Peptides against a protein of PDB entry 6UG1. Designs and how they scored, part 116

Target 1, 304 residues: chain A of PDB entry 6UG1
Amino acid sequence: SNEERKRRKYFHMLYLVCLMVHGFIRNEWINSKRLSRKLSNLVPEKVFELLHPQKDEELPLRSTRKLLDGLKKCMELWQKHWKITKKYDNVGLYMRTWKEIEMSANNKRKFKTLKRSDFLRAVSKGHGDPDISVQGFVAMLRACNVNARLIMSCQPPDFTNMKIDTSLNGNNAYKDMVKYPIFWCEVWDKFSKKWITVDPVNLKTIEQVRLHSKLAPKGVACCERNMLRYVIAYDRKYGCRDVTRRYAQWMNSKVRKRRITKDDFGEKWFRKVITALHHRKRTKIDDYEDQYFFQRDESEGIPD
Target 2, 301 residues: chain A of PDB entry 6UG1 as posed
Amino acid sequence: SNEERKRRKYFHMLYLVCLMVHGFIRNEWINSKRLSRKLSNLVPEKVFELLHPQKDEELPLRSTRKLLDGLKKCMELWQKHWKITKKYDNEGLYMRTWKEIEMSANNKRKFKTLKRSDFLRAVSKGHGDPDISVQGFVAMLRACNVNARLIMSCQPPDFTNMKIDTSLNAYKDMVKYPIFWCEVWDKFSKKWITVDPVNLKTIEQVRLHSKLAPKGVACCERNMLRYVIAYDRKYGCRDVTRRYAQWMNSKVRKRRITKDDFGEKWFRKVITALHHRKRTKIDDYEDQYFFRRDESEGIPD

## One batch from the design tools (peptide; made by RFdiffusion4, then SolubleMPNN)

Design b2_p19_3_s1 (from b2_p19_3, 7 letters changed)
Fold by OpenDDE base, seed 5:
Structure b2_p19_3_s1 (fold): chain B 304 residues (1-304), chain A 19 residues (1-19)
Amino acid sequence: as target 1 above (304 residues)
Amino acid sequence: STLPVLLEESLKRAEELLK
């Protein structure tokens, strides 16, 4: 019905706000001064120097190469620190079906919410799920004075799916679900004036995204619980930005149709949510990023 | 209140508003 369509749209909006606010709080938790002091000790001086190369005035690319090598070594150090990767309880923050949501509303199962103290302990010990591990990696880079963002791919239920039964059948459902991350890192490269994408946990990759990312889910089975729709960046100064355009090859033709921002009402609403979570002034970094997004929109064009 | 509690409360309220 039209009513069920409205219900699913509003539930999607509420769930999206909840996820975006979760990302904001995890971003606050990883700014812990106590955690920062512990995690800075994991990075030796030689690696710190690679993270902070001098500007090569002749060839800025040499400085970018040092930063990339420093980030690679930080990923290796992080793997040594992280002792236990826990599986997600059920589906974690991956996308639920409408049936799973309806069934969860009936199940009084107390979701055991991870407290701030438990999170800080988990990161410090290197014991937790992949999301906690990525968040801890961002905290380690911030402890080394790197301009690192926490990235969250928000997975609200698909309001464009109007099927009654949305049950997912498959023995490999967990393997396909976790094939691509929900959380990752971005690092500002002051030399190239670009964000570097870092997945320290899942794919263990570093990318300078031009047109597409390896972190973008591909294939039907992987997209069932991980649809690239709302990639939100949280910086060390409590900035909040929609960076979906970086990771979406087909933003205009495919991704927009699955977002609340497909209509003017949804666009205005989503801008209000971003503005409410954005607690810093604009910087030249935001100007370079917006210019990159503009060029990507022009290069994709409007689908016929 | 930690935001996971706010999230859980907001989800619970959402589930209640959608009943």
Scores: peptide ipSAE 0.027, ipTM 0.673, DockQ to the pose 0.173
Fold by OpenDDE base, seed 4:
Formats: structure tokens, sequence, C-alpha cells
Structure b2_p19_3_s1 (fold): chain B 304 residues (1-304), chain A 19 residues (1-19)
């Protein structure tokens, strides 16, 4: 019905705001001064110097290469720190079906919300789920004065799915769900004027995204619980930005159709949510990023 | 704060459609 379409749209909006607020809160927690002091001790001076290379005026690419090597070594150090990777309880922050949402509303199960103290302890010990691990990695880079963003791929239920039963065939293996991350890191390269993508936990990869990312879900089974639609960046200064354009190869043709921003009402609403979570002034980094997104939109063109 | 208002508006609209 038209009513069910509206219900799913508004529930998607509510769920999206809750996810974006969760990302904001986690981004605040990883700014903990107590955690920062502990995590900075994991990074030797030689690795710190690679994270902060001098500008090579002859070949700026040499400075970027040092930064990339520093980030690789940080990823290796983080893997040594992280002792226990817990499985997600159920689906974690991966996408739920509409049926799973309805069933969960009936189950008065007290969701054990992880407290800030428990999170900080988990990161400090190296014990937790993959999301806690990524968040801790961002905290370690921030402890080394690196301009690192927490990236969250928000997975609200698909309001474009109008099927009554949206049950996934029960055999959707946990392995297919977790094949691609929900959280990752971006690091500002001041030399190339670009964001570097870092997945320290899942794919264990560092990339300079041009047209596509390795972190973008591919294949039917992986996309059932992980649809790239809302990739939100949280910086160390409490900036909040939609960076979906970086990771979406087909933003205009495919991704936009599955976003609330497909219509003017949804676009205006989503801008209000971003504005409410964006607690810093605009910077020249935002100008370079917006220019990159503009060039990517022009290069994709209008979908046929 | 604009965020509580956006949450409340979204909740209210969801509840109105669950009736």
Amino acid sequence: as target 1 above (304 residues)
Amino acid sequence: STLPVLLEESLKRAEELLK
C-alpha cells in the first residue's frame, strides 16, 4: 500500500538518525584523552615520523609514500595489540530485514548498550567486535596527531524493498555478512590533498580511492545486509560529512535511488541531520573534498 | 538541539503510521 511505503520511509529515516547519532557518540568516545595516552605508546617514534613526513618539494609523492608506509606499520601494530575479535551479536549494525525489525519490536529483550567505560576498557585491552577494533585504530591514529576520520556505512532497512516477507534465506552465512566492513578509517593526506582509506581489521587494506573502493560491497549475498548508501565521516573536531560519493561508483544511477535523498523532501531532511551532527567550521580540506565529489559527479554523468 | 526535534518528528510520523 501507499501507507506501508510511507511507514517504511519514515522508519528508515528514524533508523538512519539513530545510526548517525551512534557514530557521533563513538567518535566522541575515541577522542578520550585517557585512551589517547595509552594508545600513543603503541606507536614507536620511527613510525610516528613516517606518519608526519616532511614535505618533499621536489616530489610530494615521496611524502605520501612515507605516510602510507607509516599507516601500514600502524595497521600491523594494531593487529598485535588486538587479542580477541568477538563475533557480532546477531547482525550487529548490518542491515536488518523488515521482518527482523517487526520480530525485534515484539521481543522486549533489554539490549545491553555498551557503556563508554566498557568501550574504553575493550579498546585498551584489545578485546571486542570488529567495529570496536576499527574505532580503537582511529583513536590510536588520533593519539599520534594524525587527522583520522571514523567512517560509518549506515545500514537502515531498505525502504525501497516493498516485499511483505523480507526474510533472508536462513543460510545467509555470517561470513557473507562480514565480508565487507561497516566501520573503517580515512586519513588526510596533506601532500596529495586527498583522503586515504584504511580498513585495519576486515580487508586489512590501504587505498587511495579514485573511481571505486575495495570496501564497496559486491555480490548478492554480501549486499543483502550491507548496501552502500550512507557513508558518514566523523572527524576529530566533530565534523560530520556525507562521503558516500567516494565509495559509490554508481552514485547517480544506482545508489541515489536507494537513499532518502532521492527526492527534495529527503534531501532537505538529510541536510538537517548532517548539520545537526556537524560541530565545526568549514575548512580548506572540505573544499578539496567537495571539488573531488563534484568531479566524480560530472564524470559519472546522468544515468540513462 | 535540532537532532531531538528530527528524532521526535520521525518518531511521531512513524507512530502515526503504526496506528
Scores: peptide ipSAE 0.027, ipTM 0.673, DockQ to the pose 0.064
Fold by OpenDDE base, seed 1:
Structure b2_p19_3_s1 (fold): chain B 304 residues (1-304), chain A 19 residues (1-19)
Amino acid sequence: as target 1 above (304 residues)
Amino acid sequence: STLPVLLEESLKRAEELLK
């Protein structure tokens, strides 16, 4: 019905705000001074020097190569620190079906919310789910004075799915769900004027995204619970930015149709949510990023 | 702050749709 379409749209909006607030809260928690002091001790001086290379005036690319090597070594150090990767309870922050939402509304299950103290202890011990691990990795880089962002791929229920029964065929293995991450890291390269993408936990990859990312979900089974629609960046100064354009190869032709921002009302609403979570002034880094997004929109073209 | 208002508006609309 037209009513069910409206219901799913508004529930998607509510769920998206709750996810974006969750990302904001986790970004605040990883700025803990106590955690920072503990995590800085995991990084040897030689690795710290690679994270902070001098500018090579002859070949700026040499400085970027040092930073990339430093980030690789940090990923290796983080794997040594992280002792226990827990499975997600149920589907974690991956996308739920409409049927799963309806069934969960009837079951007043008290979700045990992880407290800040328990999170900081989990990161400090190296025990937790993959999301806690990525968040802790961002905290370690920030402890080394690296301009690292927490990235969250927000997975609200698909308001474009109008099927009554949205049950997934029972064979969607936990492995297909977790094949691609929900959380990752970005690091600012001051030499190339670009963000470097780092997945320290899932794919264990470092990339400079040009046209497509390895972190973008591919294949039907993976996309059922991980649909790239809202990739939100949280920086060390409590900035909040939509960075979906970086990771979406087909932003205009495919991704936009599945976003609340497909219409003017949804665009204005989503801008208000971003503005409410963005607690810093604009910088030259934001100018370089917006220029990159513009070039990516021009290169995609208008879908025929 | 604008965030509580956005949450409250979204919650009210969701509650109205769950009734």
Scores: peptide ipSAE 0.026, ipTM 0.677, DockQ to the pose 0.068
Fold by OpenDDE base, seed 3:
Parts: C-alpha cells; sequence; structure tokens
Structure b2_p19_3_s1 (fold): chain B 304 residues (1-304), chain A 19 residues (1-19)
C-alpha cells in the first residue's frame, strides 16, 4: 500500500539517524586521552617517522609511499595487538530485513548495551567484534597524530524493497554478510591532497580510491545485508561528512535511487542531520575533498 | 544483538540533536 511505503520511508529515516548518531558516539569514545596514551605505545619510533615523512619537494610521491608503508606497518602492529575477534551478535550493524524488524519489535530481549568503559577496555585488551577493532585502529592512528577518520557504512532497512518475505537462508548468509566491512578508516595524505582508504581488519587492504573501491559490496548475496548508500566520515575534530561519492562508482544512476536524498525533501532532511553532527569549521581539506567529489560527478556523467 | 539498544540510545540522542 501507499501507507506501508510511507511507513517504511519514515522508519528508514529514523533508523539512519540512529546509526549516524551511533557512529558519532563511537568517534567521541575513540578520542579518549587514556586510550590514546596506551595505543601510542604500540607504534615504534621508526613507524611513527614513516607516518610523518618529510615533504619531498622534488617528488611528493616518495612522501606518499613512506606514509603508505607506515600505514601497512600499523595494520601489521594492530593484528598483533588484536587477540580475539568476536563474531557479531546476530547481524551486528548490517542491514536487517523488514520481517526481522517486525519480529524484533515483539521480542523484548534485554540487549546488553556496550558502555564506554567496556568499549575502552575491549580496545585496550584487543578483544571484540570487527567494528570495535576498526574503531580501535582509528584511535591508534589518532594517538600517533595521524589525521584519521572513522568511516561508517550505514545500513538502514531498504525502503525501496516492498517485498514482505525476504527470508535469508542459513549459514552462507553470515559469510556473505561479513565479506565487506561496515566500518573502516581514512587517512589524509597531505602530499597528494587525498584521503587514503584503510581496511585494517576485514580485507586488510590500503587503497587510493580513483573510480571504485575494493570495499564496495559486489554481488547480490553480499548486497542483501550491505548496500553502499550512506558512507559517513567522522574526524578527530568531530566533523561529519557524507563520503558516499568516493566509494560509489554509480552514485547518480544507482545509489541515489536507494537513498532518502532521491527527492528534495529527503535531501534537505539529510543535510539537517549532517549539520547537527558536524561540530567543526570548514578547512582546506574539505575543499580538496569537495573538488574530488565534483570531478567524480562530472566523470560519471548524467544517467540516461 | 546490541542493535536495538544502540538504536534506543541513538534515538534519544538524535532527538536531542534534532531539537
Amino acid sequence: as target 1 above (304 residues)
Amino acid sequence: STLPVLLEESLKRAEELLK
């Protein structure tokens, strides 16, 4: 019905705000001074120097190569620190079906909230789910004075899916779900004036995204619980930015149709949510990023 | 799953941020 379509749209909006606020809160928690002091001790001086290379004026690419090597070594150090990777409880922050949402509303299960103290302890001991691990990795880079962002791929239920029964079959569903991350890292390269993408936990990859990312879900089965629609960046100064354009090859033709921002009302609403979560002044880094997004929009062209 | 509780906490904070 038209009523059910409206209900699913509004529930998607509510769920999206809840996810974006969750990302904001986790970004505050990883700014803990106590955690920062502990995690900085994991990074030896030689790796710290690679993270902070001198500007090579002849060939800026040499400085970028040192930074990339430093980030690779940080990823290796993080794997040594992380002792226990827990499976997600149910689907974690991956996308739920409408049926799963309806069934969960009836089950008053006492879910244990992870308190800030428990999160900081989990990161400090190197135990938790993959999302906690990525968040801790961002905290370690920030402890080394690296301009690292927490990235969250927000997975609200698909308001464009009007099917009633989306029963996802058994054991293969978890493997397909966790094939691509929900959380990752971006690091500012001051030499190339670009964000470097780092997945320290899932794919264990570092990339300089041009037209497509390895972190973008591919295939029907992987996209059932992980649809790239809302990739939100949280920086160390409490900035909040939509960076979906970086990871979406087909932003205008495909991704936009599955976003609340497909219409003017949804665009204005989503801008209000971003503005409410963005607690810093604009910088030259934002100008370089917006210029990159503009060039990516021009390069995609107008969808037919 | 922690998700419903994260949603409730996030909802409460979202209501505070969107006022």
Scores: peptide ipSAE 0.031, ipTM 0.723, DockQ to the pose 0.798

Design b2_p19_3_s2 (from b2_p19_3, 9 letters changed)
Fold by OpenDDE base, seed 5:
Structure b2_p19_3_s2 (fold): chain B 304 residues (1-304), chain A 19 residues (1-19)
Amino acid sequence: as target 1 above (304 residues)
Amino acid sequence: DTLPELLRESLERAKELLE
C-alpha cells in the first residue's frame, strides 16, 4: 500500500539517524586522551616520521609514498596488536530485512549496549569485533597526529524494498555479509590534496580512490546486507560529511534511487541531519573534497 | 534543528503512520 511505503520511508529515516548518531558517539570515544596515550606507544619513531614526511617541493609524490609506507606499517602494527577478532552478534550493523525488524520488535531482547569503558578496554587489549578494531586503528592514527577520519557505511533497511517476506538464504549469508566492511578509515594526504582510503581489518588494503573503490560491495549476495548508500565521514574535530560519492561508481544512475535524498524533501532532511552532526568550521580540505566530488558528478553525467 | 528535534520529528512522523 501507499501507507506501507510511507511507513518504511519514515522508519528508514529514523534508523539512519540512529546509525549516524552511533558513528558520532564512536568518533567521540576514539578521541579519548587515555586511549591516545596508550596507542601512540604502539608506533615507533621511525614509523611516526614516515607518517609526517617533509614536503618534497620538487616531487610531492615522494612525500605521498612515505605516507603510504607509514600507513602500511601502521596496519601491520595494528594486526600485531589485535589478538582476538570476535564475530558479530547476529548481523551487527549490517542491513536487516523488514521481517527481521518486525520480529525483533516483538522480542524483548535486551540489547547489550557496549559502554564507553568497555570499548576503551577492548581497543586497549586488542579484543573485539571488526568495527571496534577499525575504530581503534583510527584512534592510533589520531594518537600519532594523523588527520584520520572514521568512515561508516550506514545500513538502514531498504525502504525501496516493498516485499513482505524477504527471507535471506541462510548458509553463505555471514561470509557474504562480512566480505566488505561497514567501518574503515580515511587519511588526508596534504601533498596530493586527497583522502587515502584504509581498510586495516577486512580487506587489509590502502587505496587512493579515483573512480572506484575495492571497499564498494559487488555481487547480489554481498549487497543483501551491505548496500552502499550512506558513507559518512567523522573527523577528529567532530566534522561530519557525506562521502558516498567517493565510493559510489554509479551515484546518479544507481545509488541515488536507493537513498532518502532521491527527492527534494529527503535531500533537505538529510542535509539537516548532516548539519546537526557537523561541529566544526569549513576548511580548505573540505573545498578540495567538494571539488573532487563535483568532478566525479560531471564525469558520471546525469543518466538519460 | 538540533539532533534531538530531528529525532523527535522522525519519531512523531513514524508514530502517525503506526496509529
Scores: peptide ipSAE 0.030, ipTM 0.681, DockQ to the pose 0.064
Fold by OpenDDE base, seed 4:
Structure b2_p19_3_s2 (fold): chain B 304 residues (1-304), chain A 19 residues (1-19)
Amino acid sequence: as target 1 above (304 residues)
Amino acid sequence: DTLPELLRESLERAKELLE
């Protein structure tokens, strides 16, 4: 019905705001001074120097290569720190079906909300789910004075899916779900004027995304619980930015149709949400990023 | 505070559709 379509749209909006607020709170927690002091000790001076290379005036690419090597070594150090990767309880922050949402509303299960103290302890010990691990990695880079963003791929229920039964086939569902991350890192490269993508936990990859990312879910089974729609960046200064354009190959043709921003009402609403979570002034980094997104929109063109 | 207002608006609209 038209009513059920509206219901799913508004529930999607509510769920999206809750996810974006969750990302904001986690971004605040990883700014903990106590955690920062502990995590900085994991990074040797030689690796710190690679994270902060001198500007090569002859070939800025040499400075970028040092930064990339420093980030690679940080990933290796992080793997040594992280002792226990817990499986997600149920589906974690991956996308739920409409049926799962309805069934969960009936189950008064006390969701054990992870407290800030428990999170900080988990990161410090190296014990937790992959999301906690990624968030801890961002905290370690920030402890080394790296301009690292926490990236969250928000997975609200698909309001474009009007099917009643969206039962997912059971057996391989978890493996396919966790094939691609929900959280990752971006690091500002001051030499190339670009964000570097870092997945320290899942794919263990570093990318300079031009047109395509390895972090973008591919295949039907992987996309059932992980649809690239709302990739939100949280920086160390409490900036909040939509960076979906970086990771979406087909933003205009495919991704936009599955976003609340497909219409003017949804675009205005989503801008209000971003603005409410964006607690810093605009910087030249934002200008370079917006220019990159503009060029990506022009290069994709309008879908025929 | 814009975030509580956005949450309230979203909740109110979700309630109006449950009724």
Scores: peptide ipSAE 0.030, ipTM 0.682, DockQ to the pose 0.064
Fold by OpenDDE base, seed 2:
Structure b2_p19_3_s2 (fold): chain B 304 residues (1-304), chain A 19 residues (1-19)
Amino acid sequence: as target 1 above (304 residues)
Amino acid sequence: DTLPELLRESLERAKELLE
């Protein structure tokens, strides 16, 4: 019905705000000064120097290579620190079906919210789920004065799906779900004026995204619980930015149709949410990023 | 499943951030 369509749209909006606020809160927690002091000790001086290379005036690419090598070594150090990767108890922050949402409304289970103290302890010990691990990795880079962002792929229920969802009960459902991350890292390269993408936990990859990302979900089974729609960046100064354009090859043709921002009402609403979560002034880094997104939008063109 | 409580806490905080 038209009413059910409206209900799903509004529930999607509410769920999206909750996810974006969750990302904001986790971004605040990883700025802990106590955690920063502990995590900086994981990075030896030689690796710190690679993270902060001098500008090569002859070939700026050499400085970018040193930064990439430093990030690779940080990823290796993080793997040594992280002792226990817990599975998600259910689907974590991956996308739920409409049926799962309806069933969860009927089951008043007491959920244990992870407190800030428990999070900081989990990161410090190296014990937790993949999301906690990624968030801790961002905290370690920030402890080394690296301009690292927490990236969250927000997975609200698909308001464009009007079907009655069947149970996604398959033996490989968990493996397919976790094939691509929900959280990752971006690092600012001051030499190339670009963001470097880092997945320290899941794919264990570092990439300089031009047109395509390895972190973009591919295949039907993987996309059931992980649809690339809302990739939100949280920086160390409490900036909040939509960076979906970086990871979406087909933003205009495919991704936009699955976003609340497909219409003017949704666009205006989503801008209000971003503005409410954006607690810093604009910088030249934002100008370079917006220029890159503009060029990516022009290069994709308008879908015929 | 921690998500509904996380969502409630996130909703309360979202109200505080959107007010």
Scores: peptide ipSAE 0.037, ipTM 0.743, DockQ to the pose 0.797; fails the geometry check
Fold by OpenDDE base, seed 3:
Structure b2_p19_3_s2 (fold): chain B 304 residues (1-304), chain A 19 residues (1-19)
Amino acid sequence: as target 1 above (304 residues)
Amino acid sequence: DTLPELLRESLERAKELLE
């Protein structure tokens, strides 16, 4: 019905705000001075120097290579720190079906909301789910004075799916769900004037995204609980930016159709949400990023 | 207005999911 379509749209909007606020709160928690002091001790001086290379004026690429090597070593150090990777409770922050949403309304499963103190303890001990691990990795890089962003792929229910029964065949294994991350890291490369993508936990990869990312979900089974639609970046100064364009190859043709921003009302609404979560002034880094997004929009072309 | 009612119902369901 038209009513059910409206209901799903508004529920999607509400769920998206809650996810984006969750990302904001986690980004605040990882700025803990107490946590920063503990995590900085995990990084040897030699690795710190690689994270802060001198500017090679002849070949800026040499400086980028040092930074990439430093980030690789930080991933290795993080794996040594992280002792216990817990499975997600149920589906974590992956996408729920509409049927699962309707059924969960009846079951007051007390989601044990992780308190700030428990989160900081979990990161400090190296015990937690993959999301906590990624968030802790971002905290470690920030403790080393690296301009690292927390990235969140927000997974609200698909308001474009009008199927009544959205039961996933019970065999959509936890394995297919967790094949791609929900949280990852970006690091600013001041030499190339680009964001470097870092997945320290899931794929254990570092990439400089050009046209496509390895972190973008591929295949029907993986996309059922992880649809790339809202990739939000949270920086150390409480900036909030939509970075979906980086990871979406087909932003205009495919991704936009599944976003609230497909219409003018949704675009204006989503801009208000971003503005409410963006607590810093614009910088030259934002100018370079916007220029990159513009070039990516031009290169995709107009959808046929 | 059907919109405020749909929002309220969606809010109650979302609280149950986020709790």
Scores: peptide ipSAE 0.026, ipTM 0.651, DockQ to the pose 0.056

Design b2_p19_3_s3 (from b2_p19_3, 8 letters changed)
Fold by OpenDDE base, seed 4:
Structure b2_p19_3_s3 (fold): chain B 304 residues (1-304), chain A 19 residues (1-19)
Amino acid sequence: as target 1 above (304 residues)
Amino acid sequence: DTLPVLLEESKKRAEKLLA
């Protein structure tokens, strides 16, 4: 019905705000000074120097290569630190079906919210789910004075799915779900004026994304619980930015149709949510990023 | 400003939904 379509749209909006606020809170927690002091000790001086290369005036690419090598070594150090990777309880922050949402609303299960103290302890010990691990990695880079963003792929229920029963069948559902991450890192390269993508936990990859990312879910089974629609970046200064354009090859043709921003009302609403979570002034980094997004929009063109 | 309150309420609700 038209009413059910409206209900699902509104519920999607509410759920999206909840997810974006969760990302904001985790971004605040990883700015903990106590955690920073502990995690900085994991990074040897030689690796710290690679994270902060001098500008090579002859070949700026050499400075970028040093930064990339430093990030690779940080990823290796993080793997040594992290002792226990817990499985997600149920689906974690992956996309729920409409049926699962209805069933969970009826189950008054007191979900045990992870407290800030428990999170900080988990990161310090190297014990937790993959999301906690990624968040801890961002904290380690920030402890080394790296301009690292926490990236969250927000997975609200699909308001474009009007099926009554959206139950997912299959024994490998968990394996397919966790094939691609929900959280990752971006690092600002001051030499190339670009964000570097880092997945330290899932795919264990570093990318300089041009047209597509390895972190973008591919295949029907993987996309059932991980639809790339709202990739939100949280920086160390409490900036909040939509960076979906970086990771969406087909933003205009495919991704936009699955976003609340497909219409003017949704666009205006989503801008208000971003603005409410954005607690810093605009910088030249934002200008370079917006220019990159503009060029990507022009290069994709208008879908036929 | 209603947005901070809505965000804090959404935070509390999110913590309940995402836990």
Scores: peptide ipSAE 0.025, ipTM 0.675, DockQ to the pose 0.118
Fold by OpenDDE base, seed 2:
Structure b2_p19_3_s3 (fold): chain B 304 residues (1-304), chain A 19 residues (1-19)
Amino acid sequence: as target 1 above (304 residues)
Amino acid sequence: DTLPVLLEESKKRAEKLLA
């Protein structure tokens, strides 16, 4: 019905805000001074120097290569630190079906919210789910004075799916679900004036995304619980930015149709949400990023 | 606008859409 369409759109909006607030809170927790002091000790001086290369005036690319090598070594150090990767409870922060939502509304299951103290202990010990591990990795880079962002792919229920039953069947559902990450890292390259994508936990990759990312979900089974729609970046200064354009090949033709921002009202509402979570002034880094997004929009073209 | 205000606006709109 039209009513059910409206209800699903509203519930999607509410759920999206809750996810974005969760990302904001986790971003605040990883700024812990106590955690920073512990995690900085994981990075040897030689690796710290690679993270902070001098500008090569002859070939700036050499400085970027040093940074990339430093980030690779940081991923290796992080793997040594991380002792226990826990499975997600149920689907974690991956996308729920409408049936799962309806069933959960009837079941007063108290989701045990992880407390800040428990999170900081988990990161310090290297024990937790993949999301906690990624968040801890961002904290380690920030402890080394690297301009690292926490990236969250927000997975609200698909309001464009009007099927009554959206049950997902299959024994491999968990493997397909976790094939692509929900959380990852971006690092600012001051030499190339670009964000470097880092997945330290899932795919263990470092990318300089131009047109495509390996972190963008591919295949029907993987996209059932992980639809790239809202990729939100949280920086160390409590900036909040929509960076979906970086990871979406087909932002205009495909991704926009699955977002609340497909209409003027949804765009204005989503902009208000971003503004409410964005606690810093604009910087030149934001200008370079917006220029990159503009070029990506022009290069994609307008869908017919 | 605070997050509570955004939630309230979203709620009011849902109510108007369901009316």
Scores: peptide ipSAE 0.020, ipTM 0.631, DockQ to the pose 0.059; fails the geometry check
Fold by OpenDDE base, seed 5:
Structure b2_p19_3_s3 (fold): chain B 304 residues (1-304), chain A 19 residues (1-19)
Amino acid sequence: as target 1 above (304 residues)
Amino acid sequence: DTLPVLLEESKKRAEKLLA
């Protein structure tokens, strides 16, 4: 019905705000001074120097290469620190079906919310799920004065799915669900004026995304619980930005159709949510990023 | 503006849903 369509849109919007606020809170937690002091000790001076290379005036690419090597070594150090990777309880922050949402509303199961103290302990010990691990990695880079963003791929229920039964056909294996991450990192390269993508936990990869990212879900089974729609960046100064354009090859033709921003009302609403979570002034970094997004929109064109 | 209230309710609900 038209009413059910409206209900699903509204619930999608509410769920999206909840997820975006969760990302904001986790971004605040990883700015903990106590955690920062502990995590800075994991990074040797030689690795710190690679993270902060001098500007090569002749060949800025040499400075970028040092930064990339420093980030690679930080991923290796992080793997040594992280002792226990826990599986997600159920589906974690991956996308739920409408049926799963309806069933969960009936089940008054008291989920134990992870408290800030428990999170800080988990990161410090290296014991937790992949999301906690990524968040801790961002905290370690920030402890080394690196301009690192926490990236969250928000997975609200699909309001474009109007089926009554939204049960997944077959046991969507945990393996297919977790093939691609929900959380990752971006690092600002001051030499190339670009964001570097870092997945320290899942794919263990560093990318300079031009047109395509390895972190973008591919294949039907992987996309059932991980649809790239809302990739949100949280910086160390409490900035909040939609960076979906970086990771979406087909933003205009495919991704936009599954976003609340497909219409003017949804676009205006989503801009208000971003603005409410964005607690810093605009910088030249934002100008370079917006220019990159503009060039990506022009290069994709309008879908025929 | 209903957004702050929505954010606060959403925080409380998110803490329950994202637990």
Scores: peptide ipSAE 0.029, ipTM 0.679, DockQ to the pose 0.097
Fold by OpenDDE base, seed 1:
Structure b2_p19_3_s3 (fold): chain B 304 residues (1-304), chain A 19 residues (1-19)
Amino acid sequence: as target 1 above (304 residues)
Amino acid sequence: DTLPVLLEESKKRAEKLLA
């Protein structure tokens, strides 16, 4: 019905705000001074120097290469620190079906919210799910004075799915669900004026995204619970930015149709949500990023 | 509903959903 369409759109919006606020809260937690002091001790001086190379005036690319090597070594150090990777309870922050949402509303399950103290302890011990691990990695880089962002791929239920039964047609194996991450890191390269993508936990990769990312879900089974629609960046100064354009190869032709921002009302609403979560002034870094997004929109073209 | 109310409800619901 038209009413059910409106209900699903509204619930999608509410769920999206919940997820974006969760990302904001986790970004606050990883800014803990106590955690920062502990995590800085994991990074030896030689690796710290690679993270902070001098500008090579002859070839700035040499400085970027040092930074990339430093980030690689940080991923290796983080893997040594992380002792226990827990599986997600149920589907974690991956996308739920409408049926799962309806069933969960009937189940008065007392979900135990992870407290800040428990999170900080989990990161410090190296015990937790992959999301906690990525968040801890961002905290470690920030402890080394690296301009690292927490990235969250928000997975609200698909409001474009109007099926009554939205059960998954197959046993989407846990393996297919977790094939691509929900959380990752970005690091500002001051030499190239670009963000570097870092997945320290899942794919264990460093990427300088140009046209597409390895972190973008591919294949039907993987996309059932991980649909790239809302990739939100949280920086060390409590900035909040939509960076979906970086990771979406087909933003205009495919991704936009699955977003609340497909219409003017949804765009204005989503902009208000971003603005409410953005707690810093604009910087030159934002100008370079917006220029990159503009170039990506021009290169994709407007679908006829 | 004002965005602040949505954010506060969303925090409470996110905490429940993410738990």
Scores: peptide ipSAE 0.033, ipTM 0.712, DockQ to the pose 0.120

